Peptides against a protein of PDB entry 3B8E. Designs and how they scored, part 56

Target 1, 230 residues: chain A of PDB entry 3B8E
Amino acid sequence: PFLIFIIANIPLPLGTVTILCIDLGTDMVPAISLAYEQAESDIMKRQPRNPKTDKLVNEQLISMAYGQIGMIQALGGFFTYFVILAENGFLPIHLLGLRVNWDDRWINDVEDSYGQQWTYEQRKIVEFTCHTPFFVTIVVVQWADLVICKTRRNSVFQQGMKNKILIFGLFEETALAAFLSYCPGMGVALRMYPLKPTWWFCAFPYSLLIFVYDEVRKLIIRRRPGGWVE

## One batch from the design tools (peptide; aimed at target 1 Q117 W118)

Design b1_p26_7_s1 (made by RFdiffusion4, then SolubleMPNN; from b1_p26_7, 11 letters changed)
Fold by OpenDDE base, seed 5:
Structure b1_p26_7_s1 (fold): chain B 230 residues (1-230), chain A 26 residues (1-26)
Amino acid sequence: as target 1 above (230 residues)
Amino acid sequence: EEELEKLKEEEEKKKEEEEKKKLEEE
């Protein structure tokens, strides 16, 4: 998010406070829950890792986490961001390069895609209105990410949803997201303005995409062990 | 930030009134 904000010079899609709420709030319990996941059925058939040659973090893991899943998550967040700004009169093409004038408090005549002028205050309202839906979008795609992280090779359908701590984590992150989104005073305290309930559904296609993508990946790994996809 | 929250509530009310007017014109 922040890199695209700088490179594309678009209005800030996600605030620092909302990032901290993700990292410290919604991600912590789900991440810890993975330590309590049951071993995969084939784990005892795998050779032990060689601690001298096999890195804990390898290029495949980095590619999967940051390059593939992280990109789908980012696309989901940006989709929600662009839809909200378009609903408020700012088409995606008009946002390119707009940051400089957008963040200038002395410019009160920034035009939208329809020629409507926006004050600084109005622009900041719509910007902060994007932060909460972007945050919620990340939480919704993290449901799929957490579920796919239960296994390295087996399908989630083979592993099942037996980890009660992981189930608790999914409810906790969702409840926290709802609390931060709808609790009175969160707009002032965290710049998290309440969102329309319909915006929760904007992330669902991306959450489904993550899940389907990983299940297909795992299917390929099971059929062709030692491939570049592993 | 408190002033922004007040402005938000005013702009939300204004949008709701504009949406009502559009629905009355259709």
Scores: peptide ipSAE 0.021, ipTM 0.475, DockQ to the pose 0.045
OpenDDE base, seeds 1, 2, 3, 4: peptide ipSAE 0.017, 0.009, 0.018, 0.010; ipTM 0.426, 0.266, 0.438, 0.332; seed 4 fails the geometry check

Design b1_p26_7_s2 (made by RFdiffusion4, then SolubleMPNN; from b1_p26_7, 13 letters changed)
Fold by OpenDDE base, seed 4:
Structure b1_p26_7_s2 (fold): chain B 230 residues (1-230), chain A 26 residues (1-26)
Amino acid sequence: as target 1 above (230 residues)
Amino acid sequence: REEEERLREEEKREEEKKKKELEEKL
């Protein structure tokens, strides 16, 4: 998020406090859940025929999968950000390079894509309105990530949602997202304005995409045991 | 001066109205 903000010179899509809430609040419980599931899966898996190579391959696959998933999460967040700004008159192309003028408090006549002038205060309201949906989008996408991480080879449909830690992580992330989105004073304290419930659904296509991607990956692994994706 | 103050009050009311409309749209 922050790197794209610097590279594209777009208005800040996600506040620093919101980033910290993701890193400390949403990512930690999934990581713990995955650590427990890895320990369980390593106990339940047949002894790897070559523990050093199979462990390294599994670690590399997990790292690659998480890297790809993280990219899809970021794309989902940015999509939601661009949709909100477009609904407020700022098309994605117009946002490129706009940061300097956007963040300048002395410029009160920043034009949108339709020639409407925006004061600094109005721009900051729109900016802070994007922070909450970006965060919520990440959380909703993380639901899919948590569900798919439960199984290395089996479909989610085959193992079911028996992991209580996973369910707890999903609940905690959702509760945190709801708290940050709807708690009075979060707009002032965290620069996260309240979000319409409809925006929670904006992330569902990306959650579905991740789910489909992982099921396809697992299907490839099942059909080609010993292939480059194993 | 009274017309400039009236125009400034109208601009402030329009800005507050736009702010409320934005808050309702969000």
Scores: peptide ipSAE 0.014, ipTM 0.369, DockQ to the pose 0.042
OpenDDE base, seeds 1, 2, 3, 5: peptide ipSAE 0.000, 0.000, 0.007, 0.008; ipTM 0.149, 0.209, 0.325, 0.302; seed 3 fails the geometry check

Design b1_p26_7_s3 (made by RFdiffusion4, then SolubleMPNN; from b1_p26_7, 16 letters changed)
Fold by OpenDDE base, seed 5:
Structure b1_p26_7_s3 (fold): chain B 230 residues (1-230), chain A 26 residues (1-26)
Amino acid sequence: as target 1 above (230 residues)
Amino acid sequence: KEEEEKLKKEEEEKKKLKKKLEELKK
């Protein structure tokens, strides 16, 4: 997210507080999932033909899968960001290179895609209006990841513990998203303005994309045991 | 007291601007 902000010179899609909430709240679920997948790979006493290489390969594959999910999450967040800005008169093409003028407090006549002039305060309100929806989009996309994690392994008991931790993580991130979105004063204290309930649904296509991605990945692994996608 | 009044004025201006933005979205 931050790299795209620098490269595209677009208005900031995520505030520092939102980033911290993602890192501390939402990234805990993938980290826990990774730790348990590693622990289960160690517990699955398939006689490791080569325990060092098989462990390293599995850790790399899991890391790559989570990296790809993280990229889809970021794309979902950016989609929500662009939709909100487009609804406020800023088309995606117009946002490219706009950051310099957008962040300049002395420029009060920044034009949108429709020729409307925006003051610095108005622009910052629109920018901060994107922070909460971006975070909420990440949370909603992670719901799909949690569902995927529940369907990975046939062990009901190990799934039960993972499911409890994942459900707890899901509840925590959703409660945090609701708190940041709807608690009075969050707009002033955290620059997170209230989210319209409709924006919770903007992430659903990306949640579906993650679900389809994981099912396709699993299908490829099943058809080509020992292939590069594993 | 002056800082609290400035903060209140800034909050009221932010609320007015937010309402205008919500109207522009309709």
Scores: peptide ipSAE 0.017, ipTM 0.454, DockQ to the pose 0.037
OpenDDE base, seeds 1, 2, 3, 4: peptide ipSAE 0.000, 0.000, 0.000, 0.000; ipTM 0.242, 0.215, 0.221, 0.199

Design b1_p26_7_s4 (made by RFdiffusion4, then SolubleMPNN; from b1_p26_7, 14 letters changed)
Fold by OpenDDE base, seed 5:
Structure b1_p26_7_s4 (fold): chain B 230 residues (1-230), chain A 26 residues (1-26)
Amino acid sequence: as target 1 above (230 residues)
Amino acid sequence: EKEREKLKKEEEEKKKEEEKKRKEAE
């Protein structure tokens, strides 16, 4: 998000406080829950890792976690961001390069895509209105991310949902997201303005895409061990 | 939400006053 903010010079899609809420609030318990996941049914049929040659974290895991899945997650967040700004009169094309004027408190006549002028404070209300739905979008996508991380090779349907700590993590992150989104005073304290309940569903296509993508990837790995997809 | 709506209303009122002053200066 922040890199696209700099490169495209668009209004800030996700605030620092919101990022901290993700990293410390919604991601921590789910990530810890993976340490309690049951071993894959075929783990004892695999050759033992060579501790001298095999890294614990390989480039494929990094590429999956930060490259592919992270990109889909970011696309989900930006989709929600662009829809909200478009509903407020700012089309995606008009946002390109707008950041400089958007963040200038002395410019009170920034025009939207329809020629409506916006004060600094009005613009900041709209910007902060994007932060909460972006955050919620990340949480909804993280449901899929957490579920797909249960296994490296087996389908989630083969592994099942037996990890109670993981189920608790999914509930906790969702409850925290709802609390931060709807608790009175969060708009003042955290600049997290309440969102329409319908915005929770904006991320579902991306969550489903991640899930389907990973299941297909795992299916390919099972059918063609040692392929370029592993 | 009420605080946001209040702030939005205050800014809309301020904008209308600025637009009025602009029209009075033309």
Scores: peptide ipSAE 0.012, ipTM 0.394, DockQ to the pose 0.167
OpenDDE base, seeds 1, 2, 3, 4: peptide ipSAE 0.000, 0.000, 0.009, 0.000; ipTM 0.143, 0.180, 0.344, 0.151

Design b1_p26_8 (made by RFdiffusion4; failed a check: a repeat of another design)
Pose (drawn by RFdiffusion4):
Structure b1_p26_8 (pose): chain A 230 residues (1-230), chain P 26 residues (1-26)
Amino acid sequence: as target 1 above (230 residues)
Amino acid sequence: EEEEEEEEEEEEEEEEEEEEEEEEEE
């Protein structure tokens, strides 16, 4: 968000005070939950994990979580950012502009008068909104993530999907997300009431591609055991 | 007085436009 927020002055899609509410507020219990996820093979069958080569975090990880999924997620919330403006004052070709606040009304876009009324408001589309829908969209993509990372080589199919803990936290996350999105009050120091019918399902089209994606690779990693690029 | 009445009508028209805009947003 902030990166694009610089390349093309298209208003702060994700908020800072909003970031400190996902890794430190949303994905919390799920990250914990992953720990309770059980085995994946006869483990006591493998040589001790060498320390110099086989690390914990590496390309194999970063590439598949920063340069792969981390992107597909990015679009999803970024896509919802537009819909959150679109059904309000969509600038899919417009937007791209510094939105000052000492001016008050004096400008707008796409047949409007947004000012002191829609200036305190001109942001209420990202503050109380957009950030929120983007926020939720991130959680919404975090579902399939917290299931495609549930396993490391087995289809969630022929593999236990019985992580009682994860499941009951995957909701204890998605729910908090709503309570943090409709919390009557603290919504001031935070975001606002989105349109439940759709101001949620926006990233939903994406969460899928995620689950659908890596699910193939795992099955790809298999059918071809020694594996290639995968 | 005629200038004051024209100003009051202009204010009322602005208020009605603002209310209609609020209703469209709702």

Design b1_p26_8_s1 (made by RFdiffusion4, then SolubleMPNN; from b1_p26_8, 15 letters changed)
Fold by OpenDDE base, seed 4:
Structure b1_p26_8_s1 (fold): chain B 230 residues (1-230), chain A 26 residues (1-26)
Amino acid sequence: as target 1 above (230 residues)
Amino acid sequence: SEERKKEEEEKKEEEKKLEEKLKRLK
């Protein structure tokens, strides 16, 4: 999902540490989903037709669904990244192919979309200012992912939020985001500058989109049991 | 020389505006 910055040759929206944290969070979500699906199946007394084949098919369908959700997450992060860069004079179209000149320390006159020249240090400050809000956006979107993992077929509104493991996962992700965003020295050590709390709300439209996507998916599964959307 | 001084002053004003924008992001 994040390979778009390499393909588009845009300035890097994320540091290595933030990528690793996202990967760890993304691996946890499918694992929780599979555990809840087994529990949901047991509660519904729904026996698989073929325990081996149906489990493998279902794992594949889950992987596809979370692959799509992962793309929505990436879009949310990139939206925040493009908003920040646009507010600093770099429109999305101007960023295409700019990475080569952006990362060159010997070029100190890179022009923005308005003809303003940027030194290497100024560009790197803006780039590193994007790391924290991109990561925070992904974490806030992952809250929605963790919530939707509680059920495979039933609406989140039907099952509620009564799970200690889910709450713990949400707490850990939020605590990690807060630590990386506001702990002294993170700007130097991890290239993650502190942000105003208002940036946490930038991800909410994408979290809502994921909820709508999952509820529509679950509605289709309920109407067409055993479909490829499951 | 005067044009270069004006360009340097404009660049300094733009740098200040950038710093203010960056402070709004933080």
Scores: peptide ipSAE 0.017, ipTM 0.395, DockQ to the pose 0.140
OpenDDE base, seeds 1, 2, 3, 5: peptide ipSAE 0.018, 0.000, 0.017, 0.005; ipTM 0.479, 0.279, 0.430, 0.279; seeds 1, 3 fail the geometry check

Design b1_p26_8_s2 (made by RFdiffusion4, then SolubleMPNN; from b1_p26_8, 14 letters changed)
Fold by OpenDDE base, seed 4:
Structure b1_p26_8_s2 (fold): chain B 230 residues (1-230), chain A 26 residues (1-26)
Amino acid sequence: as target 1 above (230 residues)
Amino acid sequence: KEEEEKKEKEEKEKEEELKKKLEKLK
């Protein structure tokens, strides 16, 4: 997903540290889910008819699910980024190819979509304003993913251990997001300005979209066992 | 000089407005 920023040559909505924090968070959720599916496959006395093929199919299904969810997460972050830049005069179409001039310290007359000139400092303030909302959007969307993972199998509601590690992962990601967003000096160190708590709620529509997408996907899989979406 | 001072004043006003918007985003 972050390759799109390089391909589109748009201003970077996230610092390198925040990217690493997202990558770590997005890798933990699949690893936890895989560990639970293995534990659940061991608890489910339903021997897969062919353990090797059914495990490979399940691992492929999981990897495709997480790949698609990760794409939706990235789209949610990108939307938040484009909204903030549009509110500051930079329309999405105008941002395409702008990165070279945006990152140039010697160009102090970069025009926005309305013909307003922006200095390097002003541009960097707007760029850094996008970092925290983008990161918070991704974290709030990851909450939906954790809830989706919890709702995937009817048996998970009965097994309290699975709920504890998912809740712990949610807590760690939320605590990290709060630390990065509100800790003094993070604006200078990580280029993440503190946000109002209201921005956490702006990501809920995307979390709902992911929830609806996964429920629709599950409904399709349930109605067409062995279909191309599996 | 007057156009440069006017541009610097407009840049400072924009920077202050952007800081105020950032404070409203806080």
Scores: peptide ipSAE 0.024, ipTM 0.580, DockQ to the pose 0.140
OpenDDE base, seeds 1, 2, 3, 5: peptide ipSAE 0.027, 0.000, 0.017, 0.044; ipTM 0.581, 0.290, 0.455, 0.634; seeds 1, 2, 3, 5 fail the geometry check

Design b1_p26_8_s3 (made by RFdiffusion4, then SolubleMPNN; from b1_p26_8, 16 letters changed)
Fold by OpenDDE base, seed 1:
Structure b1_p26_8_s3 (fold): chain B 230 residues (1-230), chain A 26 residues (1-26)
Amino acid sequence: as target 1 above (230 residues)
Amino acid sequence: DEKKKEEEEKKKEELKKLEEKLEKLK
């Protein structure tokens, strides 16, 4: 997210506080879920024939898979960001390079894609309006990640949602998202304005994409054991 | 042109609602 922000010079899609809430609130549950899965897998694994090489390869594969999932997650967040700004009159192409003028407090006549002038305060309200939907998008995408994380090789449909820890993690993230989105004072404290219920659904296509991606990945791994995707 | 004006009015109303929400949070 931050790299795209630097490269595109777009208005900041996430505030520092929102990033901290993601890192501390949302990323911890997936990490715990992964740690439990590794522990369960290590209990179920017969000692790999070569523990050092097989562990290193598996760690690299896991790291790459999570890196790819994280990229899809970021794309989902940015999509939500661009949709919100487009609804407010700022088309994605117009946002390119706009950051300098956007963040300038002395420029109160920044034009949108339709020629409407926006004051600094109005621009910042719109910017901060993106933070909550972006965060919620991250949480909804993480639901897919948590479900995927639990299914190393089997389809999600085969293993089912039998894990109480997974269900608890999903509930905790959703509760945190709801709290940050709707609790009074969060707009002032965290610059997270109340979310329209419709924005929860903007993340669902990306969650579905992650599910499809992971199922395809697992299908490839199952069909070509020892292939380049492993 | 009418649709564009109607979209601009909707945007102004949404902005006003956001400003009102911000004032309630202050």
Scores: peptide ipSAE 0.013, ipTM 0.358, DockQ to the pose 0.049
OpenDDE base, seeds 2, 3, 4, 5: peptide ipSAE 0.000, 0.000, 0.020, 0.000; ipTM 0.210, 0.230, 0.407, 0.185; seed 4 fails the geometry check

Design b1_p26_8_s4 (made by RFdiffusion4, then SolubleMPNN; from b1_p26_8, 14 letters changed)
Fold by OpenDDE base, seed 3:
Structure b1_p26_8_s4 (fold): chain B 230 residues (1-230), chain A 26 residues (1-26)
Amino acid sequence: as target 1 above (230 residues)
Amino acid sequence: EEKKKEEEEKKKKEEEELEEKLKKLK
């Protein structure tokens, strides 16, 4: 998210504090749940024949999986951001390079794509209105990621929801998303305005896409053990 | 702390008034 904000010079799609809440709140519990599940799976596996090569392959696979999932999460968040700004009169093409004028407090006549003038305060409210849906989109996509990361080769349906820590992580992320979206004062404290319930559904297509992508990936791995997709 | 609380309440009121205006424009 932050790299695209710098490169495209667009208005800030996600607040710095909200990014920290994602990185510390939503990523830690998943990482702990995966560490416990890996420890349980490694206790059941025969000792690796070559600990150095098998660790390096495992780290590369984890890095690629996190990199791909992180890109899909970012795309989902940016899609939600562009839809909200377009609904408020700012088309994606008009946002390119607008950051300098958008963040200037002395410019109160920034035009939208329809020629409507926006004050600094109005622009900041539209910006902050994007933060909550962007965050919720990331959380809903992370649900799919957590369910996917649980299983390297087996379908989610074969291993079941036995990991209590994973279920707790999903609940914590959902509770955090609900708290940040609906708790009074979060608009002032975190620049996150209350979310319309309809915006929770904007993330579901991306979660489904990740789920389908991973089931297809796992199906390929099961049919061709030792292929380039491992 | 009181001045910070008054600024937070003023910001909250300006946010609520503008959310109501945005709801009327949709």
Scores: peptide ipSAE 0.015, ipTM 0.408, DockQ to the pose 0.047
OpenDDE base, seeds 1, 2, 4, 5: peptide ipSAE 0.013, 0.000, 0.014, 0.012; ipTM 0.416, 0.288, 0.450, 0.313

## One batch from the design tools (peptide; aimed at target 1 L75 F79 P92)

Design b1_p27_1 (made by RFdiffusion4)
Pose (drawn by RFdiffusion4):
Formats: C-alpha cells, structure tokens, sequence
Structure b1_p27_1 (pose): chain A 230 residues (1-230), chain P 27 residues (1-27)
C-alpha cells in the first residue's frame, strides 16, 4: 500500500496503526496454531537435516510466500480498496491525488462537494473504511493461507484437516476481525462499520485462487516427484 | 525460473486490475 501510495498518490489504502493489528493482533493464534499441526510422513526415516544447506528460511520459502502468495493477497485487499471507494466515489481512472485538509471542501472529484463535511468525511472512506475493508480482506485471504501452509506437500484432502486448534482460532481470528471492525467506540482509534453483506466478501474471490493455486503445485510437486521448477 | 513465474503472476494480477478498473469505469 505504502509503496503504491508513493508511485501514484492514491490515498493510504492500508494504515500504519492498522498494520499493528494483523501480525501482532490477527494472525496471532493461527501462527501458533500451525505448530499443533501434526506430521506429514515417516520422519524418522530421513537423514539428519544438515545445518549448512537445508535451512529454515530461504528462497524456497520467500519466493513462495513473498513473491507468490504475498502478491495474490496484495491484489485482493487492493481490489477491495477500490470497491470501498467505488460504491462511494470511485476513481478507477481518477483518485491519484494529494488530499489536503487545511483547504476544507474547496475540491473534490466525480460530481461531488466533499469538504469540511466530506473532508472530516473525505477520509472517513479509508479511515473508518477502506483501511477496514482492506484490513478484513487481508484476514479473509489469510484463511486459505492458514490452510495452504497447513500442509507442505499433501493435499488438504488426503491429509488431516483436523487441527482442532487452528480451526477454532481461524474463527477466533475472523471473528475478532469483525469485533475489531464494529467495536462501538475504540473504532475511533481504529476503523469502522463496514457493509457486512459485501464490505467483507470483496477479498473472498481471492482467498480462493490462493487455496486453488498452491493446491495444484503440491499435486504438481507430486505427479512429478523429482520435480522441476516447482 | 522462479523469477519468470513471479513475473507471470505479477503480469496476470496487473491484467486483472486493469480489467477491473475498466469494468468500474464502464459502470
């Protein structure tokens, strides 16, 4: 968000005070939960994991979580950013502008008068909003992520999907998300009431592609064991 | 190969974004 927030002055889609509420507030229990996820094979069958080569974090990981999924998620929440403006003052070709606040009203876009009324408000579309819908969308994509990373080589199909802990926390996350999105008050130091019917399902189209994606690769990694690029 | 794949995914995402922005514009 901040990166694009520079390349094209299209208003702060994700908030800073909003970031410190996902890794340190949302994905918390899920990250923990992952730990309770059980085996994946006869482990005591493999040579000791060398320490110099086979690492913990590496390209294999980063490329598949920063340069792959980390992107597909990105569009999702970024997509919701537009809808959150679109059904309010969409600028899919417009937007791209410094939104000052000492001016008060004197400007707008797409047939409007947004000012002191819609200036304290002109941001209420990202502050109380957009950030929020983006926020939720991130959670919403985090579902399939917290299930495509549940396994490392087996389809969630012929593999246990019985992580009682994860499941009951995948909700204990998605729920908090709502309570953090409708919390009558703290919503001040935070975001605001989204339109439950849709101001959620926005990223939903995406969370899928995620689950659908890596699910194939795993099954790709298999059908071709020695594997190629995958 | 991993870089190509990442570029492909990025391009696809840009295409989807452009298409979506066109759709919003048409509305």
Amino acid sequence: as target 1 above (230 residues)
Amino acid sequence: SSSVLSVVIFVVLLVILVVFLIVLHLL

Design b1_p27_1_s1 (made by RFdiffusion4, then SolubleMPNN; from b1_p27_1, 22 letters changed)
Fold by OpenDDE base, seed 1:
Structure b1_p27_1_s1 (fold): chain B 230 residues (1-230), chain A 27 residues (1-27)
Amino acid sequence: as target 1 above (230 residues)
Amino acid sequence: SLDEEIKKLLEELEKKLEEFKKKLLEE
């Protein structure tokens, strides 16, 4: 998210505190759960021929998994960010390069995509309105990602939700999201304004899409055991 | 003051988490 913010010069979708809450609150338990999840025995079934090389391969696989999850989360968050801003009159294309004017407190006539002028205060309210939904979206996407990551080859429906740590992580991150979204004072303290319940559902189609995509991918892998899509 | 304390706590927690993550990856 921060990289896209720098590259695109868009209004900041997440505050520093929100980013920290994501990193600390949502990634820790999932990371632990994934570390304890025995990678499907197919990777481990190769007797460690060389413990050094096998450790390196495992570290690379874990790193790639975390990197992919992070990218998917970022995409989900940005999707919600763009939806919120579009609903408030700022189309994605208009946001490109807008940061300089957006963050300038002396410019009180920043125009949206429809020619409506926005004061600095109004812009900051909209910006901060994006923080909570972005965070919640990441949590909702993480549900799918965690469920997907549990199985590399088999369908999630076939293996079931047997990892208690994973389930606990899902509840913990959801509880944190609810706390940050609805606890009084979070708007001032964390720049996370209360979230309308409808925004919880904004990420669900995206989460479902990821889930379906992964299931289709796994189905293809199962049907073509030698295919490059691994 | 509360905001600053929360930020400080989050920074400390982030540091601990990063260390923990590093340990987990070394494991």
Scores: peptide ipSAE 0.006, ipTM 0.273, DockQ to the pose 0.016
OpenDDE base, seeds 2, 3, 4, 5: peptide ipSAE 0.005, 0.006, 0.007, 0.000; ipTM 0.277, 0.268, 0.254, 0.238; seeds 2, 3, 4, 5 fail the geometry check

Design b1_p27_1_s2 (made by RFdiffusion4, then SolubleMPNN; from b1_p27_1, 19 letters changed)
Fold by OpenDDE base, seed 1:
Structure b1_p27_1_s2 (fold): chain B 230 residues (1-230), chain A 27 residues (1-27)
Amino acid sequence: as target 1 above (230 residues)
Amino acid sequence: SLEEEIARLLKLLLERLREFLELLEKL
């Protein structure tokens, strides 16, 4: 999120406090759940032929998987961000380079894509309105990502939801998302305004798309071992 | 520019999502 913020010079989609809540609250339990699932899968693997090289390869694969999950989460969050701003009259193209004027307290006539003027206060309300949906979108995308990450080659339907720690992690992050979204005072304390329940569903098409894409990918890998999709 | 093309693609995605949400609201 921060990289896109710098490159595109768009209004800040996610505050620093919200980022800390993600890192401390929502990323730890999923990471632990994935670590346990990998350990369980590795226990079933034959003893590594070379423990040093196989450990290094496994650590690299884990790091890449976490990096990919983070990128997918960021993409989902930005998608929701752009939807909210577009509904408020700011089309994605108009947001490019707008940050300087957006953050200027003395400019109270920033125009949206339809020529409507926005005061500084109105703009900041819209900006902060994006923080909670962005966070919730990350959580919803994490549901899909965690389920997908259970299997490297098999369908989720074949392996099932046997990891109790993963299930607990999904509930914990959802509970945290609900708390941050609906607890009184979060708008002032964390700049996270209450979320309309309808916004929880904004990430679902994206999560479903990722799920379908991964299942198709795995199907191709199973049918054509050693293909370009690996 | 690359940025304009990305913005265009994002706009298209947003439009499709909006249509999907409107469909969900009707259900």
Scores: peptide ipSAE 0.000, ipTM 0.169, DockQ to the pose 0.075
OpenDDE base, seeds 2, 3, 4, 5: peptide ipSAE 0.000, 0.000, 0.000, 0.000; ipTM 0.231, 0.245, 0.188, 0.219

Design b1_p27_1_s3 (made by RFdiffusion4, then SolubleMPNN; from b1_p27_1, 21 letters changed)
Fold by OpenDDE base, seed 4:
Structure b1_p27_1_s3 (fold): chain B 230 residues (1-230), chain A 27 residues (1-27)
Amino acid sequence: as target 1 above (230 residues)
Amino acid sequence: SLLEEIEKLLEELEKKLKEFLEELAKR
């Protein structure tokens, strides 16, 4: 997200403090929970032909798959960001290169896509309004990601959810997201303004996309054992 | 070249977003 901000010179979609909240607050408990997840039975039973080479190849394929999931998460966040800015009069194409003027407090006549002029204060309100939904979108998408991480080959429907710590982690990160979104003072402290509850649902299509992606991937692995998708 | 690719992506996103907003406005 921050790299796209620098490259495209768009208004900052996610604050640095919010990124720290993701890394330290939302990801920590789920990551610990995965360490206690029961080993997938098919992974443990499958003997590699060459333990050294097959392990390295498999680790690379897993890393690639999770890298793709991470890209889907980022796309979900940016989708929500662009929806909010579009609703406030800033279409995505208009945001390119706008950052310099956007952050200049002495420019109070930045035009939106419809010719409306925005003061610095008004622009910052819109920017901070985008930080919260970007964060919330990532959290909602992480629900799907965390659920699929417990299995490499088996369907989520086959394996089920046995790790109570993982479930607790999902509730914990959701509670943190709600706290950061609706607690008074977060607009000043974290530059996160409160959201309409409806924005929580904006991420659901991307959560579904991750589930579909993972289930299709796993289906291919089951049909073609030892394929490049595994 | 990267900026051009991003611009094309954003144009496509803008189109999809407009369609989405129009659908929402009809509800």
Scores: peptide ipSAE 0.006, ipTM 0.229, DockQ to the pose 0.104
OpenDDE base, seeds 1, 2, 3, 5: peptide ipSAE 0.005, 0.017, 0.013, 0.000; ipTM 0.213, 0.333, 0.269, 0.241; seeds 2, 3 fail the geometry check

